Peptides against a protein of PDB entry 5ZKO. Designs and how they scored, part 21

Target 1, 44 residues: chain A of PDB entry 5ZKO
Amino acid sequence: SASNPRKFSEKIALQKQRQAEETAAFEEVMMDIGSTRLQAQKLR

## One batch from the design tools (peptide; made by RFdiffusion4, then SolubleMPNN)

Design b1_p12_2_s2
Fold by OpenDDE base, seed 3:
Formats: C-alpha cells, sequence, structure tokens
Structure b1_p12_2_s2 (fold): chain B 44 residues (1-44), chain C 44 residues (1-44), chain A 12 residues (1-12)
C-alpha cells in the first residue's frame, strides 16, 4: 500500500515535467520567431 | 516573405495545441488518481 | 492505466 502514493506522485511529477518541457519548447519557438523578426527589422 | 507569418502562426498554434493536450493528459491523470482514492475511501 | 497499476500493486 505504501508504494501507491509514490507511484501516483511519480506520475504527477512526470506529467508536470512534460508540461514544463512543452512550455520551454514554446518559448524556444517564440524566441526563434523573435530573432527572425528582429533580423528582418534590421534589414529594413 | 509573405509565407513567413503564416508559417510562424501555424508553428505557434501547433505548440499551443501540444500544451493543451499535455494539460488534458494531466487532468486525466488527476481524475484517475481521484477515482482510485474515492474507491479506496468507499472501501474503508 | 494508473488505476490498474495501483490495483496490481495493492494485490502484491
Amino acid sequence: as target 1 above (44 residues)
Amino acid sequence: as target 1 above (44 residues)
Amino acid sequence: SVSQEQAQAEAE
């Protein structure tokens, strides 16, 4: 019975990590777009 | 050059969809844990 | 399923 809460906590932790990774991936996309836009502005 | 903003918007939309899917997956995990806990409480 | 995995863990 003591292993149950640990397995649930692990599942929650893994899922929260996945959410954080998707947030980081979104921020990377936005940074890449931002850098591209900044480059385009510098060329104008 | 006109394809750039559309491609960026698509990339943003896809990444936001992934974040929403991970949120839904987290809520599913929490619901499953909640249902299991409720079942355990009913057996006590 | 997390519930199935838990049920199996409780059965041990």
Scores: peptide ipSAE 0.123, ipTM 0.668, DockQ to the pose 0.085; fails the geometry check
Fold by OpenDDE base, seed 4:
Structure b1_p12_2_s2 (fold): chain B 44 residues (1-44), chain C 44 residues (1-44), chain A 12 residues (1-12)
Amino acid sequence: as target 1 above (44 residues)
Amino acid sequence: as target 1 above (44 residues)
Amino acid sequence: SVSQEQAQAEAE
């Protein structure tokens, strides 16, 4: 039935969103580490 | 302090692991959908 | 579930 493709596409879209969120979280971690390193260098 | 680089690398590694897990979960979703589509086609 | 909805769709 015609509703199945929509549910599959929704499941795919949701999972791709989670991948993007984990990528953004990684970028945030790298920015925080970068900022911390910059602060440590300024204190040295 | 010298402990920071190890903790940073651990945080990066953990976040990269989560990215890989979400990628694997996406691949599983695609396989499940593919299997379901194949079953649907066999029943048609 | 998506799989259950897919099974219902084949029955139509």
Scores: peptide ipSAE 0.132, ipTM 0.661, DockQ to the pose 0.084; fails the geometry check
Fold by OpenDDE base, seed 1:
Structure b1_p12_2_s2 (fold): chain B 44 residues (1-44), chain C 44 residues (1-44), chain A 12 residues (1-12)
Amino acid sequence: as target 1 above (44 residues)
Amino acid sequence: as target 1 above (44 residues)
Amino acid sequence: SVSQEQAQAEAE
């Protein structure tokens, strides 16, 4: 059916969104670790 | 606490695993779409 | 679902 290409594009878009969310979560983890390291250096 | 670096490495490892899983899921989506397109071309 | 529509296309 002609609706399949639209469903495929939607599936790709949703998967790209999840990849972007996981990248943002990784960047947040790295920021938290960086902040903790900087705080530890200030106390040393 | 000296346990923080180990917890950071664990948090990074878990986040890298999730990124790899989302990449694999994206590749699976693209494979499914590719297979569907190939089948549709055979029927055209 | 997209998977159900794929399964219908193979059955036909």
Scores: peptide ipSAE 0.104, ipTM 0.663, DockQ to the pose 0.018
Fold by OpenDDE base, seed 5:
Structure b1_p12_2_s2 (fold): chain B 44 residues (1-44), chain C 44 residues (1-44), chain A 12 residues (1-12)
Amino acid sequence: as target 1 above (44 residues)
Amino acid sequence: as target 1 above (44 residues)
Amino acid sequence: SVSQEQAQAEAE
């Protein structure tokens, strides 16, 4: 019955969204560290 | 001040751990879906 | 259970 593939596809899509959100959070952390390091070098 | 690099490395390590955990969760979902599909085919 | 929902789509 056709309603079941939708649940699997939804579960896959949700898990891929979580992976993308964690990647974005990692990039934000790295950009914050990079900008802080650059500012610390400019203030010396 | 030298205490800040340790905090950054810890934040990076924690975020990389979260990415690895979400990857493992994705693989578990895909394996569960794959095994369920195989079982459904065997039961037909 | 995510396992039981795939069996319903192939029977139409």
Scores: peptide ipSAE 0.161, ipTM 0.659, DockQ to the pose 0.217; fails the geometry check

Design b1_p12_2_s3
Fold by OpenDDE base, seed 2:
Structure b1_p12_2_s3 (fold): chain B 44 residues (1-44), chain C 44 residues (1-44), chain A 12 residues (1-12)
Amino acid sequence: as target 1 above (44 residues)
Amino acid sequence: as target 1 above (44 residues)
Amino acid sequence: SFSEQQAQALAA
């Protein structure tokens, strides 16, 4: 089919956003783990 | 709450899988764009 | 980077 640069650019942008969101979700998991460990240290 | 290393490891593994899947989806988009461009070249 | 964060997760 015919090339549609605008559609392609939109697809790329959306996929980049998804990638960033999954990265943020991963960081949230890591922060939760880190916070739990720090809390354990303080409570001892 | 109490630390649960097993649960944390599972969460990490799942998030890593999601990240990989989103990367694969991005690569698919890029391949589609590349293939379209190559096709256009051949048809000219 | 995400790769660095993953490495950190493996070490945690």
Scores: peptide ipSAE 0.242, ipTM 0.710, DockQ to the pose 0.049
Fold by OpenDDE base, seed 3:
Structure b1_p12_2_s3 (fold): chain B 44 residues (1-44), chain C 44 residues (1-44), chain A 12 residues (1-12)
Amino acid sequence: as target 1 above (44 residues)
Amino acid sequence: as target 1 above (44 residues)
Amino acid sequence: SFSEQQAQALAA
């Protein structure tokens, strides 16, 4: 029942960081797909 | 250089799942904060 | 946003 503002803020910050990391990982995968498609097109 | 469509699609699906899980965790934290604030208000 | 990025990725 006790309010733990600092603990909650830290947990929120951690979750935001995790979301950012997962977004970055997704972007990396999409970049790899894009580069692969581009290379395949060049080789045709 | 080889196109691996299935592997990429699986990786994308995994990243989408991870993003959803992190979003759910964030929502859970915010719900806990909200309930704590409500309880504190009731006890005042 | 992540959803916007997903939409753009699917369209590419």
Scores: peptide ipSAE 0.241, ipTM 0.709, DockQ to the pose 0.029
Fold by OpenDDE base, seed 4:
Structure b1_p12_2_s3 (fold): chain B 44 residues (1-44), chain C 44 residues (1-44), chain A 12 residues (1-12)
Amino acid sequence: as target 1 above (44 residues)
Amino acid sequence: as target 1 above (44 residues)
Amino acid sequence: SFSEQQAQALAA
């Protein structure tokens, strides 16, 4: 049906957004680890 | 503290899992689109 | 890239 292309495009866009959000969450975890290590180094 | 490395590794593992799950979800969307297109072609 | 991030995670 004519509505399907729009629905699909929306689903794709939402999935791309979720991918980006999970990437950002991963980067935050890695940043926290790096920051913790740097802090530990400074305290030595 | 000695517990931090384990906690970090667990957080990383969980984030990797979420990344994989979101990738799988994206692939499912694309597969559904492809399948729909193929079905439409067959019905012509 | 995601691959670079993954490599960093493994090195952590």
Scores: peptide ipSAE 0.234, ipTM 0.704, DockQ to the pose 0.048
Fold by OpenDDE base, seed 5:
Structure b1_p12_2_s3 (fold): chain B 44 residues (1-44), chain C 44 residues (1-44), chain A 12 residues (1-12)
Amino acid sequence: as target 1 above (44 residues)
Amino acid sequence: as target 1 above (44 residues)
Amino acid sequence: SFSEQQAQALAA
């Protein structure tokens, strides 16, 4: 294939960015769960 | 928030699936790089 | 790592 090293490096960088974004989204969900659970405990 | 445990579990499952898909995409890129490099070496 | 974060989620 005529695919060049620059294109590969760009694809790798993009995939790493996507992985970081999905990790951040997951952490946001977990923070929301933690906050909600803590609040629910306080309201009991 | 009126967010319920089921919604949280669904969000977590979705994020885990997305992470797995991004990992698979990354591995595909790496396999393509490996294949291309191997082919380039053979053509020299 | 993401796997470590998932493990933390199970512990929460």
Scores: peptide ipSAE 0.252, ipTM 0.712, DockQ to the pose 0.045; fails the geometry check

Design b1_p12_2_s4
Fold by OpenDDE base, seed 3:
Structure b1_p12_2_s4 (fold): chain B 44 residues (1-44), chain C 44 residues (1-44), chain A 12 residues (1-12)
Amino acid sequence: as target 1 above (44 residues)
Amino acid sequence: as target 1 above (44 residues)
Amino acid sequence: SVSQEQAQALRR
């Protein structure tokens, strides 16, 4: 079949988006941990 | 409740693993595209 | 779980 550069680029873009989403998820985890730590500090 | 640093670290580690998995998936996509391109070249 | 505890903490 003929190479479809648009389809390749789309596949790459989608995968890059997934990486970005996982980064955002990591940042959310860190934010939540930070909030937990802050709350723990307030309760001391 | 007491802060559980081990559990936090575990959560971070799991999220880092997810990021690594997405990186691997990206590399697989690129490899597949590369193979497709090579195949197309051979058929010319 | 830690996740549940964190969720509770964030809701306070």
Scores: peptide ipSAE 0.142, ipTM 0.667, DockQ to the pose 0.021
Fold by OpenDDE base, seed 2:
Structure b1_p12_2_s4 (fold): chain B 44 residues (1-44), chain C 44 residues (1-44), chain A 12 residues (1-12)
Amino acid sequence: as target 1 above (44 residues)
Amino acid sequence: as target 1 above (44 residues)
Amino acid sequence: SVSQEQAQALRR
């Protein structure tokens, strides 16, 4: 298995992208929860 | 859509788990790259 | 992305 530095860097970059996407997904969940709470308050 | 605090906490917990799993996957990729480099050095 | 699909699944 030849060490392909380019392939390694691509794997790292891809995995970092996945981490960033999961962070964004978490932020979206938090926003949705916050919005739900805010709407519930407006209805009261 | 009733605000179910339990459901919200479960969603948050699930998303945090996913973030942790992606971190673990990144660490595995880095370990594999490191191992490949180490083995290449041993063969030289 | 697979992550985006998973995020959408959480919103449902």
Scores: peptide ipSAE 0.255, ipTM 0.719, DockQ to the pose 0.027
Fold by OpenDDE base, seed 5:
Structure b1_p12_2_s4 (fold): chain B 44 residues (1-44), chain C 44 residues (1-44), chain A 12 residues (1-12)
Amino acid sequence: as target 1 above (44 residues)
Amino acid sequence: as target 1 above (44 residues)
Amino acid sequence: SVSQEQAQALRR
């Protein structure tokens, strides 16, 4: 109900956290790719 | 390795999809909140 | 895999 603003805010906060976590996971993927590329360059 | 660009692209695509899914989930939460508010207004 | 452990290892 609209009478539970605290519960709504909690739901919003949770979903924003999940979005941030997925962003962090993406950044880790990109870092891994970047590191791999850097390593390959050093071997040449 | 840098020699597996397809695997890298797949990882990127997967993480972008996850980000989009979390965005959709957030939008669903907001829709639920909005709908609840609208229903409360109609009852007045 | 994209794990926190791997990410930490890559950052060192």
Scores: peptide ipSAE 0.172, ipTM 0.697, DockQ to the pose 0.028
Fold by OpenDDE base, seed 4:
Structure b1_p12_2_s4 (fold): chain B 44 residues (1-44), chain C 44 residues (1-44), chain A 12 residues (1-12)
Amino acid sequence: as target 1 above (44 residues)
Amino acid sequence: as target 1 above (44 residues)
Amino acid sequence: SVSQEQAQALRR
C-alpha cells in the first residue's frame, strides 16, 4: 500500500488525542479523590 | 460519601490501565507505519 | 513501569 504521509500523521494525531483524553480523565479521578479526602478532613 | 480506599485504588488502577492501552495502541500504529516504510524501501 | 504492571494485573 502506498505510503500516505497525511493519513499517517492523522492517525498519529488521533492516537495522541486519545492519550490526552485518558490523561485528563485520570487527572479528574485524582482531583475527585483529593476533594473527597479534603471533605473527610473537614468533618473531623 | 465515605472514603473507600479500595475503590479509589481500583479506579486509579483502571485509569492507568486505559492509559497503558492507549500507549500500546500508539506503539502499534508507529510499528505499522515503520513496517510500511520498510516495505516501501524494499520495493525501490 | 509500576503503572504498566498495574495495568497487566487488571487484565487478569
Scores: peptide ipSAE 0.247, ipTM 0.714, DockQ to the pose 0.032

Design b1_p12_3_s1 (from b1_p12_3 with E1K A2L E4H)
Fold by OpenDDE base, seed 2:
Structure b1_p12_3_s1 (fold): chain B 44 residues (1-44), chain C 44 residues (1-44), chain A 12 residues (1-12)
Amino acid sequence: as target 1 above (44 residues)
Amino acid sequence: as target 1 above (44 residues)
Amino acid sequence: KLFHELVLMEEL
């Protein structure tokens, strides 16, 4: 079928949003690890 | 609860896998765009 | 660049 560039733009925008969401989820995991380390230091 | 480093390592590994999968999905979209561009060039 | 290229393709 004929390429619909508008559909491509939408696909790219959606995929970039997913990448950003997965990056944010990774940063949240790292923050949890960091908070755990800080709490462990306070208990010493 | 006590930090379980094994659980954190698993969370990080899983999150990195998700990032890789989303990157692969992005590359697939780009390949589709590239193929469309190539086909459009052939039609000119 | 990518979005610009996609917009240009829409104008074809």
Scores: peptide ipSAE 0.173, ipTM 0.675, DockQ to the pose 0.035
Fold by OpenDDE base, seed 5:
Structure b1_p12_3_s1 (fold): chain B 44 residues (1-44), chain C 44 residues (1-44), chain A 12 residues (1-12)
Amino acid sequence: as target 1 above (44 residues)
Amino acid sequence: as target 1 above (44 residues)
Amino acid sequence: KLFHELVLMEEL
């Protein structure tokens, strides 16, 4: 079936949202690592 | 609790994999759009 | 750009 262009718009919007959510989750993990590293430096 | 560096490594690896999977899903949608566009041009 | 192209495809 000819995929409706409106359905493409929805798919793209959803995929962009998912990519942003995965990026945010990655940044959260990096922040936790950074916090732990800072604490370890203070204990020296 | 001091998050074990091994656990951070696992979290980062998993998040990088998820980002790659979401990128692949986006590229698949873009390929479908490109194919539809090419077909539309041939019908003119 | 992408959404603009999608709108143009709706006009076909």
Scores: peptide ipSAE 0.170, ipTM 0.675, DockQ to the pose 0.031
Fold by OpenDDE base, seed 1:
Structure b1_p12_3_s1 (fold): chain B 44 residues (1-44), chain C 44 residues (1-44), chain A 12 residues (1-12)
Amino acid sequence: as target 1 above (44 residues)
Amino acid sequence: as target 1 above (44 residues)
Amino acid sequence: KLFHELVLMEEL
């Protein structure tokens, strides 16, 4: 099929956004774990 | 709230899976672009 | 990068 550069760029941009969102979600989970560990440490 | 390591580990594992899936989807799009470029080059 | 090249190929 014919090349459609604009549609390709849109697909790539969307996938990069999704990758960034998934990374942010992962970091948020890790921060929650870190905060919980800090709270537990203060109670020891 | 109390630490729940199992639930945290499950969340992390799920997020890592999602990151891998999004990476694979990105690579697939890039392969499609690459194949299209190769086809266009052969027609030049 | 392929993405950069792709952006340059877009029709305005």
Scores: peptide ipSAE 0.179, ipTM 0.685, DockQ to the pose 0.058
Fold by OpenDDE base, seed 4:
Parts: sequence; structure tokens; C-alpha cells
Structure b1_p12_3_s1 (fold): chain B 44 residues (1-44), chain C 44 residues (1-44), chain A 12 residues (1-12)
Amino acid sequence: as target 1 above (44 residues)
Amino acid sequence: as target 1 above (44 residues)
Amino acid sequence: KLFHELVLMEEL
């Protein structure tokens, strides 16, 4: 069910939260890449 | 079901897409606000 | 600033 906040402030807050969540998810992917690179470096 | 792309490039591409989608959603909210402002201005 | 403006708009 799509949350439909009435207030614009609530809509903006929700979108800001989603943007932050996607940023965090991107950072997690980059951490995994970094970890993998570190492992590969150790094996050389 | 969480899509789990194997390749890092695929993971990055997926996250970039999600970030773009959230940006577009934010812009839509801002358009709605702009429209509402315009309506309010017309009523004054 | 943005949130304040939005709240004010909702009170119109």
C-alpha cells in the first residue's frame, strides 16, 4: 500500500529518507567492492 | 525477492538506477508543491 | 527553510 502523506512536509521527509536509504545501499555495495579488492590484494 | 546481481558492475548499475528513481520521485513532489503554490497565488 | 515554507503553504 502506497503511503500517501497529506502534508508536503511529510512527502518531502519521506523522499529524503528514501534518498538516504539508497545512498546507504550504494555505500554498502562500495564497501563490498573494497573488501573484495582487499582480499584480492592479499592473495597476490 | 531481493535481486542479487553477481557482478559488481551490475550492483552499481542497479543502485544508480534506484538513486535516479528516487530523484525523479523527489522532483515529482516538488512539481506538486509548485503547482499548489501557483494555485494559492491565483486565489490571492 | 523549505520545510517551513511547506508548512506555511499547507495552512493556506
Scores: peptide ipSAE 0.169, ipTM 0.674, DockQ to the pose 0.031

Design b1_p12_3_s2 (from b1_p12_3, 7 letters changed)
Fold by OpenDDE base, seed 1:
Structure b1_p12_3_s2 (fold): chain B 44 residues (1-44), chain C 44 residues (1-44), chain A 12 residues (1-12)
Amino acid sequence: as target 1 above (44 residues)
Amino acid sequence: as target 1 above (44 residues)
Amino acid sequence: DLLRELELMKAL
């Protein structure tokens, strides 16, 4: 089952995917900060 | 809102928390591997 | 990486 992988290899793979997704989400937040700041500077 | 923090500082904090939680979940999987193996050895 | 983590399973 996708929600409860039985094999340890599958559990590890799932957790590595989640870690990568959360890293990508963090990078997106940082990009949004940069973009917002750039926009604010253009309006000054 | 908990689902959509407006401040960037809150967004960053939330993502850092999620990264830590996913790291802990990974460590739990690794602990389960060790524990399962130990149990299997005791049964041999 | 995933391969490294799988190798660690052998050591635990």
Scores: peptide ipSAE 0.132, ipTM 0.698, DockQ to the pose 0.049
Fold by OpenDDE base, seed 3:
Structure b1_p12_3_s2 (fold): chain B 44 residues (1-44), chain C 44 residues (1-44), chain A 12 residues (1-12)
Amino acid sequence: as target 1 above (44 residues)
Amino acid sequence: as target 1 above (44 residues)
Amino acid sequence: DLLRELELMKAL
């Protein structure tokens, strides 16, 4: 298949987006853990 | 909902797995670009 | 910015 740099750019962009989304999801999980810990400490 | 550290650890592990999978997918795309470029250069 | 680099390489 003819190397279409546009298609490669689109593939790279899509993978970078997925990486960013998974990073954001991880940060959200960590924020939930942090907030839960803080709440638990305040209740003690 | 009761803070279950086991559930949080499972969520973290799952997100780390997803990040690794998306990194591997990105590396595969970059390898395809590299191989395609190398092939195009050899055909010249 | 790998995408910008690839686009710049296309413009050459």
Scores: peptide ipSAE 0.131, ipTM 0.697, DockQ to the pose 0.038
Fold by OpenDDE base, seed 5:
Structure b1_p12_3_s2 (fold): chain B 44 residues (1-44), chain C 44 residues (1-44), chain A 12 residues (1-12)
Amino acid sequence: as target 1 above (44 residues)
Amino acid sequence: as target 1 above (44 residues)
Amino acid sequence: DLLRELELMKAL
């Protein structure tokens, strides 16, 4: 099943996908911070 | 909405925690692979 | 790298 891969290769692949998704989520947070800072500068 | 540095710091901290948890999960998968290899060697 | 990890698994 997708939630419980039997093969080690599938387990590794799934875990690498999760790591990539968490990295993307971190980048999104940093973009939000950067955008907010830019907006604040434009309003001054 | 106005920026809240405390809220941003909390978002970053939470995301760093998630990244650490996914890294730990990957290490667990690799430990399982290593253990399986060791077992296979013992059976030969 | 996923590819490197898979190659290491083949060597087990």
Scores: peptide ipSAE 0.131, ipTM 0.698, DockQ to the pose 0.027
Fold by OpenDDE base, seed 4:
Structure b1_p12_3_s2 (fold): chain B 44 residues (1-44), chain C 44 residues (1-44), chain A 12 residues (1-12)
Amino acid sequence: as target 1 above (44 residues)
Amino acid sequence: as target 1 above (44 residues)
Amino acid sequence: DLLRELELMKAL
């Protein structure tokens, strides 16, 4: 029936992976902001 | 790519929304587990 | 974490 983890353990594992990926993506955004701020500070 | 505080705020807000959506999806999975167990108990 | 959730899933 397509991407269908039938076991609850598999569903939970997949969902936790997604949460971790979204957390990593957020951290990347924050790192980009931090680096941009640091660059702007160096140009002053 | 554009250095704009408004754009950064929008990126952060979007990413936080994604995290919240993934958390809600996880909670739904856990609720399904609980409901399934309760149904199994009622059939005994 | 995943391990905790799996433990909860066993305990219910």
Scores: peptide ipSAE 0.135, ipTM 0.700, DockQ to the pose 0.036; fails the geometry check

Design b1_p12_3_s3 (from b1_p12_3, 4 letters changed)
Fold by OpenDDE base, seed 1:
Structure b1_p12_3_s3 (fold): chain B 44 residues (1-44), chain C 44 residues (1-44), chain A 12 residues (1-12)
Amino acid sequence: as target 1 above (44 residues)
Amino acid sequence: as target 1 above (44 residues)
Amino acid sequence: DLLHELVLMEEL
């Protein structure tokens, strides 16, 4: 099962992937903040 | 919207929460491995 | 079940 790996190695790998995905999502949020701020400054 | 916060501060806070949750889930997996190993050793 | 999987990994 993709949602419930039986082997520990698969469980670890899946969890590390999720951590990386959440890190990437955080970085995207920070990029959006930076881009929005830049646009706002250009309009001032 | 809970799934789409408007404010950047809310987006950051939500994303940091998700990162912490995934870290906790990883630690739980490692704890389960350790606990299982201990049980297996006791049965040997 | 988790114990069984660990035992199988140890036998490899």
Scores: peptide ipSAE 0.170, ipTM 0.696, DockQ to the pose 0.043; fails the geometry check
Fold by OpenDDE base, seed 4:
Structure b1_p12_3_s3 (fold): chain B 44 residues (1-44), chain C 44 residues (1-44), chain A 12 residues (1-12)
Amino acid sequence: as target 1 above (44 residues)
Amino acid sequence: as target 1 above (44 residues)
Amino acid sequence: DLLHELVLMEEL
């Protein structure tokens, strides 16, 4: 069955979205670390 | 609250694992596309 | 980018 190129495009798009979401989640973790470090500096 | 560096390290490690899993899933999609292309070539 | 390539092929 000739897998419809459109279906593959959709699968790729979905997977790229998931990768972007995981990247955003990683950036959020890094922001939390940064904010915590800033707070720790202010208490010193 | 000084967020324990260990907790942040664990969060980072978990997020890196998720990124690796999403990368593997993307590679699987690409393999499926590659196999489909190979099949299409054999039918021509 | 493969996504862009595939999208362009569909327009064709």
Scores: peptide ipSAE 0.199, ipTM 0.713, DockQ to the pose 0.025
Fold by OpenDDE base, seed 3:
Structure b1_p12_3_s3 (fold): chain B 44 residues (1-44), chain C 44 residues (1-44), chain A 12 residues (1-12)
Amino acid sequence: as target 1 above (44 residues)
Amino acid sequence: as target 1 above (44 residues)
Amino acid sequence: DLLHELVLMEEL
């Protein structure tokens, strides 16, 4: 199938968005861990 | 909330899996682009 | 950026 380059750019853009969203979600988890550890340290 | 470290490790593992899946999907799109370009070149 | 390169290829 003559794959329309425009459809490829759209697919890539969508994939990059998903990657960014998953990265943001990972960073949020890491922030929660960091915050929890900091709180636990303050309570000692 | 005392966030259970076990839950954090599970969340991290899940996020790493999702990142790997999205990377694989991106690589698939790039393979399709490469294949399409190669086919177009062969038809010239 | 790969996306920019693709956009440029679409315009050619």
Scores: peptide ipSAE 0.199, ipTM 0.714, DockQ to the pose 0.036
Fold by OpenDDE base, seed 5:
Structure b1_p12_3_s3 (fold): chain B 44 residues (1-44), chain C 44 residues (1-44), chain A 12 residues (1-12)
Amino acid sequence: as target 1 above (44 residues)
Amino acid sequence: as target 1 above (44 residues)
Amino acid sequence: DLLHELVLMEEL
């Protein structure tokens, strides 16, 4: 099943994809922080 | 809301927790692979 | 290579 791949290669690939997605989500959070900081600097 | 924390510190903390959980899931996959390899070696 | 070893193990 797609939720439980049999092949180890597929399990690894799926897990690496999840790690990459969580990294991207972290980068998005950091971008939002950076944009907020930039806005605060412009208002000084 | 718990699903969308307002504070950046809370957003970062939540994202770091998710990254740690995905790392643990990867380690579990690798442990399963290691156990399978060990079993295959025993059957030789 | 770990991936190659895994592919071979899946064929056992």
Scores: peptide ipSAE 0.180, ipTM 0.700, DockQ to the pose 0.030

